# Ledger of designs, part 108: peptides against a protein of PDB entry 9GMZ

Target 1, 343 residues: chain A of PDB entry 9GMZ
Amino acid sequence: TGFPLELLTRPATERLAYFENYTVAHPRLKEVYEILMRTIAEPAGASFIFVYGASGVGKTTLRLRVEQKLTELALPKLESDRARVPVVGIEAIAPESRYFNWKEYYTRALITLEEPLIDHKFDYGVRGISRDNFGKINVESKVVAPALRRALENALIHRHPDVFFVDEAQHFGKVASGYKLQDQLDCLKSLANMTGILHCLLGTYELLTFRNLSGQLSRRSVDIHFRRYCADSPEDVQAFKSVLLTFQQHLPLAETPNLVDHWEYFYERTLGCIGTLKDWLKRVLSDALDREATTITLKDLQKRALSVAQCQKMFKEIQEGERQLSETEADVQNLRSALGLGA

## One batch from the design tools (peptide; made by RFdiffusion4, then SolubleMPNN)

Design b2_p15_1_s3 (from b2_p15_1, 5 letters changed)
Fold by OpenDDE base, seed 5:
Structure b2_p15_1_s3 (fold): chain B 343 residues (1-343), chain A 15 residues (1-15)
Amino acid sequence: as target 1 above (343 residues)
Amino acid sequence: MLIETEPASAEELAA
């Protein structure tokens, strides 16, 4: 089934919004979704979940889908517990400085927890945190990071989300020294332990640096690898082509473009990352709609493609992450063998 | 509203 044909008579903005809101439940997304949902339901004493994979693999799409599902599942309980928030999702900001801005992180987390629609107004006992007439949290510039942390701890305890999502979590690793990175990890660990709230960090393969720094985090974390599609796997190539066909059917254009015949070019410029593919198609669709074009051509695709240099850089980062994981898997197997544990 | 669909079948891709 393709897009609703009635969209062809709608404004370009509505046609673009359809595609923006459209998601393909591709095999890797579904696999990671099921693992993540199971882990959130039964954390088994874990305080962290790490979801790592290539930039543009679809981690944000995964987060949004899980947030939606957890919200739907919580609706019957929210009628009896008006203070509860089922899920909290934020993006970590890339620091302008060499140091992660904890004040900004805590402020954004508090603003997200305290959506205006929550009837139960909680006073966190922190001077300089207020609600405006619209129920939006205002944090005065004078409020210091330790006070914001206490407010967030109280908010998380009171709202009791099933999980706290932090997208782009590799930005916690942007520190000038390994010591400062450890302090940041200890800060996150302390926040999770003090609140009893499960934290899910989604990020690039740079998030693997967090696995190596704390042998204590490894005992209280679940790791989920969100893999890209690999061109050396026939099954992965077939899945990638299926996604292209599905997007082809869901582009709200008068003539269905032939994307599948160009699958190698799409693979070359996305590295098997479906988020990168969707973002590319969104840019090309926007250009086509602006020109009132009936279809998308190879020339239209080429105009909005990532450069070869960008793809080469991204591929090196992916290869380094995939290598580190493969080495870790081999080391675990070697350790098990050396311990006399069967493979 | 997020619209979610399964990817095209192997049969649809072969057609």
Scores: peptide ipSAE 0.267, ipTM 0.888, DockQ to the pose 0.916
Fold by OpenDDE base, seed 1:
Structure b2_p15_1_s3 (fold): chain B 343 residues (1-343), chain A 15 residues (1-15)
Amino acid sequence: as target 1 above (343 residues)
Amino acid sequence: MLIETEPASAEELAA
């Protein structure tokens, strides 16, 4: 059990790339993965999936694993339907202004949707959208947002992905409050309805504010909470220690570091978020490989740890998100009790 | 290619 020992004779870049591409199928990731895959396969009239959780919990890893699996499952059908794209994934960009840049969003979505399919020309019905000699989509600056939306709608209908992923989707909510936020929700809802494509929005707990603004979205959405590991749960502590043990076995170093003995320090500086843990270990591994070190020490870990102030800020954001979810769960229980359905 | 493994067992953690 562990990394391929042949990596010890390989360049530092290859050793680092091994760890970057390595994933522990930890219990929370596996649970959320199974729920998400099932929901994509059987959306039951849902137009949206919301996946929310702490920053660094592993949402990007989840997305990438689902994208890989959907691609693998689609391969036999792609031989017969060369127009089909199995999955599309983009990252929402934080707005530089009080307005979300829909032109940029539609452009990125269109580029990502068309990048895999070099050989098949699609007419977007919009002047100023072209393919270069390498099949890459070029969007002229003169193309306006409504035209890009129509191009994306047509492309989504033609390519018919099983799901459209939007990572960092809380950025839709980071705009001016009130009617403008409703207009953004209506834009997303309209895109999903016009294309018939299931949208999965992944984000932090700030996504809950966006989700709660539309009672109509709530009726057509599935919610998935990607929880962190909690130190007050013995099972969660055991799972977190197991992840540490697994990572120490998969660090391509000559001497296996003892990470498990420092589990409390790892927990303190990751808040039970496995993505934060992996990113930390990746930075420390990179430093160790640059020094041609045989192992990782506690001092190496401390050098790349998040500060206590960063952890305190992140923890407050987590606590607020977990509180909002707990209140929602209590409201559901109160509603059930009031309806005579029991708890 | 993404490499994925299950986390270490409870037995491996106890050793």
Scores: peptide ipSAE 0.271, ipTM 0.891, DockQ to the pose 0.934
Fold by OpenDDE base, seed 4:
Order: sequence, then structure tokens, then C-alpha cells
Structure b2_p15_1_s3 (fold): chain B 343 residues (1-343), chain A 15 residues (1-15)
Amino acid sequence: as target 1 above (343 residues)
Amino acid sequence: MLIETEPASAEELAA
């Protein structure tokens, strides 16, 4: 089944929006989705979930799907509990300075948690935080980070989400020393402990540094590896080609482009990351729609491809992350052997 | 509304 043919008569904006909102439920996305949903439903005393994988693997798509599903599942209960928010999700911002901006983080978290659709007024207990008549949160410039933290703690307790998502969570790690990184982890741990809210951190393989720094977080965390598709696996190559065929069928163009015949080129420029693939196709589709083109050509693909230098950099970052995980698996086997449990 | 579909089958890839 392809895109609705009626889209061919619609404005370019509607055609692009269709593809933007389109998701392929590819095997790795489904696997990670099921693990994540199960872990959120039954955290078993976990305070953290770490979802790590390559940049552009599809972590944001995963988050948005989980947020949608948790919202749908909560709808019957939200009629009786008007204070509850089923899920909250934010993106951590890369600091412009050498230090993570906690004031900005807490402000964004509060704004996201206090959506206009929530009729139940909340008293933050902090001077300089107000809600307007439209439900928009206003934070005065004089409000300091410790006060914003207390406001967020109170808001999380009151709204009681099933999970608090932080996307691009590797940005917490952008601190000049391992000691400062520990302070950031202790801050997050304290927030989770004070609120009783499960935190899910999604990010790159840089999140593995968080896993290694806190043996106490490791006891209260669940790790989920969102893997890319690997060209050395016949099963992964087949899955990647299947995704290409599916996207080919869902590009709202008059003539279906042959993406599958170029699978090696798509793999070379995405490294098996479906998010990177989707973003690339979105850019190419936008260009094609702007030109009123009937199809996408190889030349159109080449114009919007990541450079070889970008792909080489991304691949080095992936290889380092995959290496660190392989070492961890070997360490588990060594630990089992040392305990006398056998390999 | 997010549109979600299953990936193409192995049979569709072989065709």
C-alpha cells in the first residue's frame, strides 16, 4: 500500500507534511519500542532508562511514538484525574557555553509539563513563576536555577507522568571534567528520587559515559541499545532494503522513484540509520515538490546527501560506541567466568 | 496524526 493518490492533487505543503508524519515500523524500531513500553509499564524499581544509539538512528521517532501511545492509553483516566499528565518529553539543548544551562532546562521542562490543555491550576510555590489566562507559563528572569528545580519537582509530583523523556541527553555530558559530569548525574538522580518519576534519557553513544560513571545509577537503570542496520548482516541488509521500498511507495510523487536499486548508495550515506535516511528523503522530496517534479533522480539525491567527510566522521563515532558496548559484553562474560557461573 | 505502516515484506522485495 502506498501513499493516498489524492495527495498528488494537493498543495506541496500537504504532500510534504504527509511524508514528515509518515513512519515505517522497521524491525529495530519495533524491538526498541516494545522494550521501552514494557519498561515504562513495569520499571521494577528503576529510576532511569538509557536509550542510546547512533545519531539519526531514529530515537526522536521512538520518543514521539511512545509519547503518543502513552497519551492514548491514559485518555480514559485523564477524564477522572485532570491534574495528571501521562508523559512529558523535552529535548536537551546543546550549551552555547562550556556548561549545561540548568535554568533553561528547568524552564523548558516546566513549560512542556504545563500544557494549555491542563485546566487544573498549579501553584509552583515559587515567586516569579506564573501562568497567564491562556495557561502559558511565564518565568521571570530573577528566578534562579534552584528555585526552578523546586518548581519542576513539585510540578512532576503533581502531574505524575509515567515517564519523563529527555532527548539529546548527551548534552548533559558536555562538561570539561569527569567531576562536573558526576555532578550533573547526581543532579538528575536527585530529581528522579525526589519526584519518584521514571526518567528516560535518549542520546548518542556519549550516554555510555553516564553509565560508566555511576555504579549506583547502574543499579537503578535499564539500558536499551538502539542499533543501526549493519551491511555485514544479510538480515539487516534485507531490512534496510525493505525500508527503502516502503519509503519509495510513500513518497507522494507522480512517478515512483527506484530507491532500492541504489541501496548501497543510501547505505553509504546513512550508515544504516533510518532517521538519517528519512531526513535525507524529506529534503529531496521538498526540492522535488518546489520544482513540481514528477519523480526523484539520483542527481536530486546527490544534491542533498551528506558529504563523504560527514559520513566518515559519523562512522568513527558509531564504531567507538559499538566498540565500548562490545567491551561491556566481554566484561559480562569475564565476570560470569570469575564468579564460576561459566561463560 | 502520525501515519505508521509495516515495512515491505520479503515477498515484495523479491518482486
Scores: peptide ipSAE 0.262, ipTM 0.888, DockQ to the pose 0.933
Fold by OpenDDE base, seed 3:
Structure b2_p15_1_s3 (fold): chain B 343 residues (1-343), chain A 15 residues (1-15)
Amino acid sequence: as target 1 above (343 residues)
Amino acid sequence: MLIETEPASAEELAA
């Protein structure tokens, strides 16, 4: 089944929005989704979930799908508990300075947690936090980070989400010193402990450096590796080709492009990362729609591809992350063997 | 609303 053919008569904006909102349920996404949903349902005393993987592997898509599902599952309870928010998700912003902007983080978290659709308005008890006529949170410039933290703690306790998502969480690690990184971890731990809310941090392999700095986090965290597809695995190659076939059927164009015949080129320029693939196809689709083109060509793909230099850099970062995980797995096996536990 | 679909099967790729 392809895209709804009616889209061919619709504006370019609707055609692009269809593809943007389209998600291929590829095997790695399903696997990680199931693990994440189970872990959220039964955290077993965990305070943190770490979801790590390559840039563009699809972590944001995973988050959005989990947020949607948690919202759907909560609907029957939300009818009786109008204060509850089932899930909250934010993206961590890279600091412009060598310091993470906690004030901005808390402000964005509060704004997201208190979206206008919540009927029951909560008073934060903090001067300079108000609601506009649409119920949107307004934070005055005079409100300091400690007050915003307390407001967020109170809001999280009151709204009681099943999970707090932080996407691009490697940005917490982008501080000038290891000491400051530990302080940031301790701040997040304190927030999770004070609220009793499970935190899920999604990020690149740089998140492993952040995770490994705290031996206390390791005892209260669940790790989920969101793997890319590997060209050395026949199964992964077939899965990647299947994703290409699915995307070509769901590009709202008059003529279905043959993406599968170019699978090696797609793999070369995405490194097996489906998010990178989707973003690439979205750019190419946008260009095609702007030109009122009936299809996309290899030349159209080449125009919007990541450069070889970009791919080489990304691949090096992936290989370093995969190496670190492989070493950790080997260390666990060695420990088990040394303990007389079967490997 | 996010639209989810299964990827094509290996059989559909061979056809």
Scores: peptide ipSAE 0.025, ipTM 0.661, DockQ to the pose 0.899

Design b2_p15_2_s1
Fold by OpenDDE base, seed 1:
Structure b2_p15_2_s1 (fold): chain B 343 residues (1-343), chain A 15 residues (1-15)
Amino acid sequence: as target 1 above (343 residues)
Amino acid sequence: SELEKLAKEMSQPLP
């Protein structure tokens, strides 16, 4: 249990990389991982999966671990089908304007689908999309969004991934008007329908506003709430302490720091979000390695902590998201009661 | 436990 002791003789870069690549398997991550993997395997006619939760809860870690597992499971088939990609994952970019940049989205998706190792040259049927001698996709500036969409549709059909991940998917909702937001949803829905590829949108609680605009998407979507740990739950507090215990064992330092005794301070500055906790510990570890320190102190933690003002802002955003979900759950309960379905 | 099994899988470096 713990990090490989040989890391203590390794360069600071290797020690930091070990911690960066290390993932704590915690109850909420396990739960969401199992639901997501099962839903991808058996989508039951769903076209969308929505994974929503607080910023820093660990959605990107979840995505990367699912991508890894889907790739591992696909390896035996990929040897025979060199055209297939098991999974594709992109991050949606925040719009610089009040409009989502579809051209950039389609370009990034095409680049991600067309990793250099795929010998099978696919002709996208679009002028101005080419592969260089290194297999990298080049998209000429003259290529318009509708042409890039057709290229992406053809690429998704040809590569046939089990799922298409879009991280930071709340950025689709950052548009100037409600009608344009509906047009964005219809655009995504059309892409999923035309390709037959399951789309998984991961995002903050702002994704709920986007999801709720289309009653048609709700009928073809699976919702997954990635919850933070709550201090009012004894089970959640114990899980959070267990995460701290695991992290302290996996910090590649000569002396194991006591993180667990400071659990309340860690909770105060992470709001029960394990991604926020990992990022904090990563910054503190980097500082400790730069100083050739044998351990991490409370003072080192305090130096890299989020400010109280940042935590208060993040907590308000979390509370609003949790409130909206609680209201939706109450509406479902009221609907069930009105239908004569017992609670 | 199932959590320990998942922990072992998740201890592998990301590609």
Scores: peptide ipSAE 0.035, ipTM 0.728, DockQ to the pose 0.201
Fold by OpenDDE base, seed 3:
Structure b2_p15_2_s1 (fold): chain B 343 residues (1-343), chain A 15 residues (1-15)
Amino acid sequence: as target 1 above (343 residues)
Amino acid sequence: SELEKLAKEMSQPLP
């Protein structure tokens, strides 16, 4: 089934919003979603989940769909426990400075935990944290990072989310010294241990450096590789073409564009990353709607495509991440062989 | 086609 035909008579903003909110349940997303949902339900003593994969593979879409599902599943319990938040999700920010801004991280986490729909005011035990008349958290400039951490620990314990999501978590690693990365991981580990809340870090293959640095995190972490579609796999090519077919049916345009015939060009400019594909199509759709166009042309696609240079850079980053994982898999096989467990 | 079958499956919401 395609988009609702009634959208053709709606404003461009509603047509664009429909496509933005539309999620293709592609095989890799479904697989990772099922693994993630199962792991959240049964963490088996894990304190961390690492979801890693290429930039634009769809990690943010995965997070949002899991947040939605956890919220839906929690609704019956939320009627009896009005203090509970089923899930919390934040995006880690790339530090403008050489140092990760823990004060900003804790502030954002507190603001997200304390969305205005929660009627029950919680006292954080920290002076300079208040709620405005709309229930929004206000943090005074005088509040220091250790006080915000205590406030977040108390809020996480009180709200008891099933999981705490941190998207773009590779930004924890952009601190120029490996020592600072270990300190940050130890800080996150301490927060997870003190609150008893499962943390899910979503990010690029740069997250693999975090796993290798902390042998203690590896024992308490579950790892989920969100793979892209590969052009060397006939199955992956068919899945990618089917994603294009699904998107072309869900573009709210008077004439259905033929995206499938251009699958190689779409693959070249997305590297098999469905998030990159969706974002590209969103930009092209926005341009088409602004022109009141009936369809999308190849020229419209070309105008909003990533450059070849951008794709080459992204592909090198992907290949390095995939190589590191392949080496790790080979090391496991070598270890098993050396232990006499058989290959 | 196989593509249409896969596209139909992908058009369904996540469980």
Scores: peptide ipSAE 0.356, ipTM 0.925, DockQ to the pose 0.864
Fold by OpenDDE base, seed 5:
Structure b2_p15_2_s1 (fold): chain B 343 residues (1-343), chain A 15 residues (1-15)
Amino acid sequence: as target 1 above (343 residues)
Amino acid sequence: SELEKLAKEMSQPLP
């Protein structure tokens, strides 16, 4: 099993695009994918799903694969219901200012939900929201955030997606001094409640702050921890080596590089995060293709590796997130003991 | 090998 050998005669752009679009179905991705798909199919009155894990663990890959699958599953129903959008996914932008920009969020959500190819046009009932001659949504600068929210609520109700994805959702937590993070969560909760649409927030361990702020959110949320691979687990090390073996077979090069023999170096510079690994290999592949190289060397890998300082920073952020989760597990055990349920 | 078996499983699309 490997890349199509015909790619070796194809342009560098096509060879790179193959690798970019390639997804390794590694154990942690598969586990989280199955949990997420099941939860979307049977939300059991949940309004939110929180998917949290290290930066570069593969959350965006998870989102895109679920979006693809939900679209495929919805195709037979879309023939009869031409107004429906099966899934919508956006990335929350890091604000340049101290405040999360709700106006920009609602605008991007509307633009994504109401793509030009949707035949069944919807009237938002909001002046200053229009479609151009190509069917693209235009939002005039005069449209205020409350009007954009109402437009998004109406669009979500009309298009009735199975889930609304927000990637990099930790950016909702970026609130200036004097505002409460609670107000941002209440805004999201209100949007989910008003539309009846399940929201899935994907992000870093900073999303744990959202879970801890409201016992009401906890009662209507499902938590999914997307774990990295840990070097202290033999099973995780074996899985990580198998990911390297899979990637080396799917690099469209004339000579298969030996990545597995360098597994410790790959682990040191990715912290067991497969997204970070894929992005690293993508950069190295691009450099190899630009040089018309037959393979990838250790020197090529070293040239595009994250610095030790970057890895140390990322590792501290991971350790803090993993610590908070471990404390939560201990708190559950303590609560059970205090309730007389036993360990 | 066990690694090759796992790599083959990982090379399959998600269900």
Scores: peptide ipSAE 0.351, ipTM 0.924, DockQ to the pose 0.903
Fold by OpenDDE base, seed 2:
Structure b2_p15_2_s1 (fold): chain B 343 residues (1-343), chain A 15 residues (1-15)
Amino acid sequence: as target 1 above (343 residues)
Amino acid sequence: SELEKLAKEMSQPLP
């Protein structure tokens, strides 16, 4: 079990692309994947799924794998229902301004939803939304946000995706002074309610602040915590070492590097976040391939590692997020005690 | 080893 040995005779670009596309089915990813797939199949009246966890834990990898699987499962239905799109996934952009740009959000969502290969062309009923000669959507700058919202609502109803993904969804929380974060939640809630489409918001622990502001969303949301691996858990350490062993077997190099013997250094510089680990190994692999190296060394790893200062900052952000979740669990227990329900 | 078993499981695609 490892990379195809034929890759050793292939160009550096193909070798790098293999590793980029390779996904380790690590325990936390598999668990969250199974929960997410089940929740999408059976929402049980939920309008939202919140997937939160540390930056670099692997949320984007999770999204892409779910999008792939939903597309594969939908293929037989798409032959009969040519209007259907199985899944929509966008990444929320951090606003350059102090305000979340809803116009840009709706535009990006429409462009992503209405791919050129869809046979059934939809009339948006909005002037300034058109298709080019390649079938790509063009949105004119004159189109206002309320019109784009109506176009997106109609498109989502007509295309009926099983889920609408928004990655980096903590960026919805970036509102200017005087605007309520609640208004952003109410906009998203209204979009989900009007379309009947399940929304999945993936983000950092900053997404918890957004989620907790709406007690009404809590009744119609499923929460999924994508945890990092913790060095104080023997099981998590064993899983993390197994991830390193898997990656070392899937690095398309002539000599298999020993990553497992350096597990503490990998943990120190990734904080147990597998996405951060993969990105680090990708940079190191790229450097090794550029040098036509047979393997990677500790020196090669050190050259591309995050700084201690970066790791310390990331660790503080993780600790604050993990603390907020622990407080929520304690608040539930305190509420149960106050209600006389016991522990 | 247990580690090799886990790594082999992780090398499989998601279901």
Scores: peptide ipSAE 0.350, ipTM 0.923, DockQ to the pose 0.874

